# Peptides against a protein of PDB entry 2AUS, part 23

Target 1, 323 residues: chain A of PDB entry 2AUS
Amino acid sequence: ADIKREVIVKDDKAETNPKWGFPPDKRPIELHIQYGVINLDKPPGPTSHEVVAWIKRILNLEKAGHGGTLDPKVSGVLPVALERATRVVQALLPAGKEYVALMHLHGDVPEDKIRAVMKEFEGEIIQRPPLRSAVKRRLRTRKVYYIEILEIDGRDVLFRVGVEAGTYIRSLIHHIGLALGVGAHMAELRRTRSGPFKEDETLVTLHDLVDYYHFWKEDGIEEYIRKAIQPMEKAVEHLPKIWIKDSAVAAVAHGANLTVPGIVKLNAGIKKGDLVAIMTLKDELVALGKAMMSTQEMIERSKGIAVDVEKVFMPRDWYPKLW

## One batch from the design tools (peptide; made by RFdiffusion4, then SolubleMPNN)

Design b1_p28_4_s2
Fold by OpenDDE base, seed 1:
Structure b1_p28_4_s2 (fold): chain B 323 residues (1-323), chain A 28 residues (1-28)
Amino acid sequence: as target 1 above (323 residues)
Amino acid sequence: SEEEELRKKIEELEEELKRFKERLEERL
């Protein structure tokens, strides 16, 4: 998520009409909710699906979906996409995750050895998905981006870990314990990050949502519920972006593929096959799609399909048809 | 009401969340 991608400008003269669309900061509250994502602090106990069902009840919603399952006993960052934004969770599934974990060792190990062995687990690891996973139970490589030991208290090791999506911390801890020669288990786990969503001022509880919805519906105070819900554009901050001309927006909103002439600016480092966010010049999410060209090809070519549009988010009427 | 019952259940769960966060902060 923190990768600052260079922005390459292809058309420096492209203007946007301020009367078209609804920028994230200018959405009426109902529209903001329709295109919202909650950075929920999931309590331990309930399933991620139960929590999503409760949010739907609390906020009187027809649809919602979560940005990646937390186990019942696991607390912390659960992105919940609302209503028309529900499908944006597909951008969060491949996103990196961070956790704070408590590992309990089954024997005494010198601290220097703990630190040395845990450092060896940074990089590529081989994991088998647990039985409860929707993922096929085959061996797979996953990346551990970093391990930061926070505390060592005898047999208890508190650590922060950044991982590739679908890395199982319980399995990581089991393998660390085997490498230490004493065995280990996961005592506690909290998710502190899911892509662009982290522990920050946007993190809200279920209680917060109950109260903030009440303040809006009963007292007419929109401020709290507005702040508790992030625009769906937050859920794509970690993706490479392509910004398009106003004249291309309505076509993409109708499900047309993005062609090279529609591109105003784009991030560097897009590869063929990457998931990309198609944005307006006002930073509104139009669609998610698969890059059919690299950044370099999108710069050099005058024509062709740049993005195969997979999911449209923007309503068809926010921008006029200019074709 | 079903809402009050849900609210109470949420409060109980969030007290557990609070206690978990406090235990993490005490170790940091």
Scores: peptide ipSAE 0.118, ipTM 0.740, DockQ to the pose 0.847
Fold by OpenDDE base, seed 2:
Structure b1_p28_4_s2 (fold): chain B 323 residues (1-323), chain A 28 residues (1-28)
Amino acid sequence: as target 1 above (323 residues)
Amino acid sequence: SEEEELRKKIEELEEELKRFKERLEERL
């Protein structure tokens, strides 16, 4: 998620009207909530669905959705997209995740052997989804991006692990234990990252949300609830972006595909078939879509469909119809 | 009330979360 993508400018003279749209930092509190994502510190115990239901009750919301299921016993980073932002979870589901895990070994293993074997689990691993998973139980590869051993205390191994979406840490630990020859189980697990959402100053509890909503509704203090909710644009920070002309925004907001003339600037390294975020020049999320061209094709071509627009987020009236 | 019950349930769960985080921090 942290790879700063190069920005290629196609139209250096393109300006944006400051009167159009609602930049992420300038949304009224009600609108900010309607286009919000909470970086929730999910407690252990409840399901991700129960927690989403609670957030809907706490914040008096009609709709919300989470950016990727945490098991009931797993704590930590659960992005919860609110109201009109609910569908932004589509950008988060495929995002990489980080965990801190405590593995308990069922026998004594020399530290050097633990370190050596755990390093062999970096890269591509074969997993089978657990029985209770909504995911079809087919064997699949998943990438382990890194394993960082934090501590080894006898049979307890604390480690940080970065993984591809839908990697099962419980299954990883089971396989590590088998490779060590003694067996192992997952004692504790916390998710420390889900794409652009991590443990930082934006991480909030359910209690925080209760209090902050109260301060807003009863005391008229919006600062806390405003800070507790991230703009939906946060949920697409890890995606390649295409910034469009003001004249193209309303058409895309109506569900029209993005054509090449609408592009002002774009990230390098977009490939055909990539999920991309279509942004205004004010960094407002207009839509998610599938790239129909590479970055290079979008630069070189004068016409054609650049992005097949799949999910519109921006209201149709934030920018004027210029067609 | 259903709200008070929810608050209480959240508090109980977040105390468990706090204790879990403290145990992780002691090991880091």
Scores: peptide ipSAE 0.197, ipTM 0.782, DockQ to the pose 0.872
Fold by OpenDDE base, seed 5:
Structure b1_p28_4_s2 (fold): chain B 323 residues (1-323), chain A 28 residues (1-28)
Amino acid sequence: as target 1 above (323 residues)
Amino acid sequence: SEEEELRKKIEELEEELKRFKERLEERL
């Protein structure tokens, strides 16, 4: 998520009409909610699906979805995409995750050996999905980006871990315990990050949402609920972006594929097959799609399909039809 | 009411969340 992507400008003369669209910071509260994502602090106990159902009830919503399952006993960062933004979770599911975990060892191990062995689990690891996973139980490689040991207290090891999506921390701890020769289990787990969503000022509880919705509906105070909901564009911050001309926005919003002439600027390092966010010049999310060209091909070519549009988010009326 | 039941359930769960965070902060 933290990889700064270079921005390559293809059309330096492209302007945007300030009267068109609704920039993420200028949406009326109802529209902000319709295109919102909550950075929820999921409590331990409930499933991620139960929590999403409660958010729908609290906020009187027809639709919502989460950015990646947390086990019932796991707390922390659960992005919940609302209403028209519900399908933005497809951008969050493949995003990297961070956790703080407490590992309990089943025997005494010298601290130096704990540190040495845990460092060997940085990089590529082989995992098998747990029996309770709906995912086919195939062996698969996953990346551990980093392991930071926070504390070692006898048999208890507190650590921070950054991982590829769908890495099972319970399985990681089991394998660390096997490598230490004593065995281990996961005592506690919290998710501290899910792609662009982390423990910061945007993290809210279910209680916060209940109160903030009440303040809006009963007292007419929208400020709290507005701050508690992030624009859907937050959920795509980690994706490579392509910014398009105002004249291309309405076509893409109608489900047309993005063609090369519509591109104003784009991130470096896009490969064919990558998930990309199509943005307006006001940083509004138009659509998600599959890159049909590399960044280099999108620069060098004058024509062709740049992005196969998979999911439109922007309403069809925010920008005029200029075709 | 169904709302009061939901509020109570949220409160109980968030007290558990608070206690969990406190235990993590004491170790950090």
Scores: peptide ipSAE 0.194, ipTM 0.780, DockQ to the pose 0.849
Fold by OpenDDE base, seed 4:
Structure b1_p28_4_s2 (fold): chain B 323 residues (1-323), chain A 28 residues (1-28)
Amino acid sequence: as target 1 above (323 residues)
Amino acid sequence: SEEEELRKKIEELEEELKRFKERLEERL
């Protein structure tokens, strides 16, 4: 997620009209909410669906969706996309996750052996989805990007873990316990990261949302609720981006595929089949789509479909139809 | 310890959840 992608410029003379669109920093509060994502600190106890229902009630919203289920007992980073942004969660579902976990061992194990065995779980692991998962219970490979042991206190092992989307930490801990020969279970779990969303100044509680919405509606103070809601563009920061001409924006906003002539700049390392974000020159999210070309093909070719547009976010009227 | 900090954070969130439920019950 933190890999700064190189930006390749195809058209260095491309300008954007400041009168068109609504840049993420210039949305009126109502429009900001319509295209918003909350970095929620989910409390332990409720399901992710219950929390989304509560947010809709608190903020008087018709629609919202979450960027990947947290279990009832799991706290921490839950991205909640609002209203028109609700479908941006599709960009967050495949994103890497980080957790802090407390593992309780069912027997005494020397610290050196704990450290050695946990290091062997960095890389590819075989997992089975838990019973509660809507996913078919098939064995699958997942990547563990890193395991950082924070503390070892007798049988309690606190660790940070970075994982591929849909890695089950409970299953990881179970397998670590088996490898240690004593068994283990997950005592506590907190999600500290979901793609571009992490524990930072943007993390807000359900309590904060109640208070901040009240300050806006009763006191006319929009600052707090504005700060508590991130622009939908935050939810695509981890994706490779393609920036398009103003003349191409309305066509893509109508669901037309992006053609090569519409590209102004793009990230390096796009492969055919990658999920990409189509952006304006003002860093507004137009659409998500599937790359039909590599970055290199998009540079070298003069024509053709660059991106198959799968999901439009931008309203059709933010940019004029220039075709 | 980092464990104590995690436990404290969980406790704070459980207390928040309790307060949140109480406020929802008062509004029903």
Scores: peptide ipSAE 0.067, ipTM 0.634, DockQ to the pose 0.087

Design b1_p28_4_s3
Fold by OpenDDE base, seed 4:
Structure b1_p28_4_s3 (fold): chain B 323 residues (1-323), chain A 28 residues (1-28)
Amino acid sequence: as target 1 above (323 residues)
Amino acid sequence: MEEEELRKKIEELQKELEERKRRLEERL
């Protein structure tokens, strides 16, 4: 997620009108909420859906969605996209996740053997989804990006793990326990990262949201609730981006596919079929779509469909129709 | 995050959750 993607400029003379759009830093508080994502510290106990329902109740919202289910007993980073931003969760579902897990071993194992066996679980692993998953229980491969052992205390192993989306840490711990020959179970689990969302100054509790909404509605203090809600653009920071001309924005906002002449700059390493974020020159999210060209093809070609637009976020009126 | 920090954070979130359940029950 933290790989700075190179930016290739196609049109270095492209300017943007400061009167058009609403940059993420210049949204009125009501509009900021309409295009917001909360980096929630989900408490243990409730489902991710219950927590989303509570946020809707606390903030008086019609719609919200989460960037990937946390189990009831699992705490930590749950991105909650609000109102018009609700569908930005589609960008977060495929994003990598990080967890801190406490594994309890069912027997004594030498520390060197624990370290050696856990290192073998870095890379591709075979998993079966748990019974409670909405996904059909088929065997599937998932990538473990890294395992960092934080502490070993007898039979208790605290570790950090970076994983591909939809990796089940409980299943990983079960397989580690089998490989150690003693068995193991997941004692505790916290999610510390979901794509661009991590444990940082943007992480807020449900209590914080109650208080911050009160300060805004009763005391007229918008600062806290503004800080507690991230712009929807945060939820696409991990995606490759394509920045478009002001003249192309309204067409894409109407659901037109992005054509090559509309591109001002783009990230390197886009492949055909990649999920990409279409951005204005003011870093406003216009739409998500599927790349129909590689970065190289988007540079070399003068015409053609660059992005098949799948989901529009920007209102149709933020930029004028220039077609 | 150390084990004790993880446990403390989970305990804090559990306390917050129970306080919320109580406040919801007192309003129902």
Scores: peptide ipSAE 0.057, ipTM 0.633, DockQ to the pose 0.087
Fold by OpenDDE base, seed 3:
Structure b1_p28_4_s3 (fold): chain B 323 residues (1-323), chain A 28 residues (1-28)
Amino acid sequence: as target 1 above (323 residues)
Amino acid sequence: MEEEELRKKIEELQKELEERKRRLEERL
């Protein structure tokens, strides 16, 4: 998520009308909620689906969705996209995840051997999905980006792990235990990151949401519930972005594909087939789509479909129809 | 669940979450 992407300017004279749209920082509270994502600290016990149902009840919402299932016993970062933002969770499905895990070893192993063997699990691992997953139980490769051992206390190993989406930490721990020759199991697991969402000042609990909703509805204090909800644009921070002219916004908001003349600036390193975020010059999310060109092709070409628009978020009326 | 039952359940889950976070943070 922390890849600083270079921004290439294609049109340095492009201006934006301050009267059009609703920038993420200037949304009225009701509109902020309609285009919101909660960085939820999911408690252990409930399913991710039950927690989403509770958030819908607490906040009186029709729709919500989560940015990737946490098992019932797993706590931590669960992005919950609200109402009109609900489908932004598709941007979070392919995003890397970080966990803190407690592994319990079934025998005594020297610390130096634990450290050496765990380091061998950095990189590509072969996993079989667990029986409880809706995923076909085919062997698949997954990336472990890093393993950081935090503590070793006899048979208990606390570690931080960065992984590719859909890596099973329980299976990783099982394989580490086999490689150590003693066996192991997952004692505790917490998710500390899901793409752009991490443990920071934006992390809120279900209890916080109950209290903050009460402060808004009964006491007229919107500040707490406003801070508890992130703009949907947060959920796309890790994606490559394309910023478009004001004259192109309404067309894309109507479901038209983005054409090359509509581009003002874009991130470097976009490849054909990448998921990209289409943004206004005010950093508002218009749509998600599939890149039909590379960054270089979008710079060099004068015409053509740059992005196949898969999902529109922006309302059709935020920007005027200029065609 | 009634609203009061949901609130009580959230309070119980919050306490368990805080106790688990504390146990992980004390090891960091």
Scores: peptide ipSAE 0.165, ipTM 0.775, DockQ to the pose 0.785
Fold by OpenDDE base, seed 2:
Structure b1_p28_4_s3 (fold): chain B 323 residues (1-323), chain A 28 residues (1-28)
Amino acid sequence: as target 1 above (323 residues)
Amino acid sequence: MEEEELRKKIEELQKELEERKRRLEERL
């Protein structure tokens, strides 16, 4: 998520009308909630689905969805997309995740051996999904991006781990324990990151949401609930972006594919087949789609379909129809 | 589950969350 992508400007003269759309920071509170994502600190105990159901009750919402299941016993970062933003979770499901894990070893192992073996688990690992997973129990590769050992206290190993989406930390710990020759189990697990969502000032609890909703509804104080909810655009920060002309926004908001003439600026390194976020010049999310061209092709070509639009988020009326 | 029952359950879960966070932070 922290990779600053280069921005290539295709049309440096393109301006945006300040009267059109609703930039993330200028949404009325009701509209902000309708296009919101909560960076929830999921408590241990409940399922991710139960927590989403509770958020819908607390905030009086019809729809919500989460950016990737946490096991019941696992706490920490659970992005919960609200109402009209609910489907932005499709951008978060494939996102990398970070955890802090406590591994308990079933025997004594020299620290140097622990460090050496854990380093061998950086890179590609073979996993089989757990029996209780909604994922078919087929052997699959997953990437471990990094393992950072934080502490070793006898048989307790505290570590930070960055992983590809759908990596099972419990299975990783089990395999580390087997490689150490003594066995191991996961004692504690917390998710510290899910794509662009991390442990920061935006992390809120279910308790915070109860109180902040009360302050808004009973005391008329919207500040707390406004801060507790991130704009849906946060949920796509990790994606490559394409910024479009005001004249192209309404067509894309109606489900038209993005054509090359509509592009104002774009991130470098887009490949054909990548999931991309289509943005306004005010950094509003219009749609998610599949890149049909590379960045280079989108620069060099004068015409053609640049993005196959898969999911529209922006309302059809935020920008005028110019066709 | 009634609203008050949900609130109580959230308060219990909040305490458990804080205790678990503290146990992870006391090791850092």
Scores: peptide ipSAE 0.150, ipTM 0.772, DockQ to the pose 0.825
Fold by OpenDDE base, seed 5:
Structure b1_p28_4_s3 (fold): chain B 323 residues (1-323), chain A 28 residues (1-28)
Amino acid sequence: as target 1 above (323 residues)
Amino acid sequence: MEEEELRKKIEELQKELEERKRRLEERL
């Protein structure tokens, strides 16, 4: 998520009409909610699905979805995409995650050995999904990006861990315990990051959402609920982006594939098959799609399908049909 | 669940969340 992607300009003369679209910062409150994502602090106890159902009830919504399951007992960062933004979760599901975990060791181990062995778990690990996961129980490789030991108190090890999506921290702790020779279990787990969503000023509770919705509906104060909901564009910040001409926006919003002539600028390092965000010049999310070309091919070619459009988000009427 | 039952449940869950966050922060 933290990789600054270079931006390559293909058309330096491309302008955007300020009268078209609704930039993320200029949406009326109802439209902001329709295209919103909540950075929820999921409480321990409920399932991620129960919490999504409660958010729909609190905010009087028809649809919502979450950016990656947290176990019932796990708290912390759960992105919840609302209404028309619900499908943006497909960008968040594959995103890296960070956790703070408490590991309890089943025997005494010297601190130097704990530190040495935990460092060996940085990089590629082999995991089997837990019995309780809906995922096929095949052995799979996952990346541990980093392990930061925060505290060692006898048999209790508090650590921060950055992982590839679908890495099971409970299984990681079990394997660390086996490598230490004493065994271990996960005592506590909190998710501190899910792609672009982290513990920051945008993190809100279910209690906050109840109060903020009440302030809007009963008192007419929209400010709190507006701040509690992020624009759907936040949920794609970690993706490679392609920015398109105003003349291409309505076609893509109607489900047309993005062709090379529609590209104004794009991120470096796009590969064929990558999930990409198609953006307006006002940083509005038009669609998600699969790159059919590399960045280099999108620069060098004058024609062809650049992106196979998989999911449109933008309404069809925000930009005029210019074809 | 009635609205009041949901509110009470959210208040209970909020207290549990705050207590767990505090226990993690006291170790950081």
Scores: peptide ipSAE 0.155, ipTM 0.772, DockQ to the pose 0.850

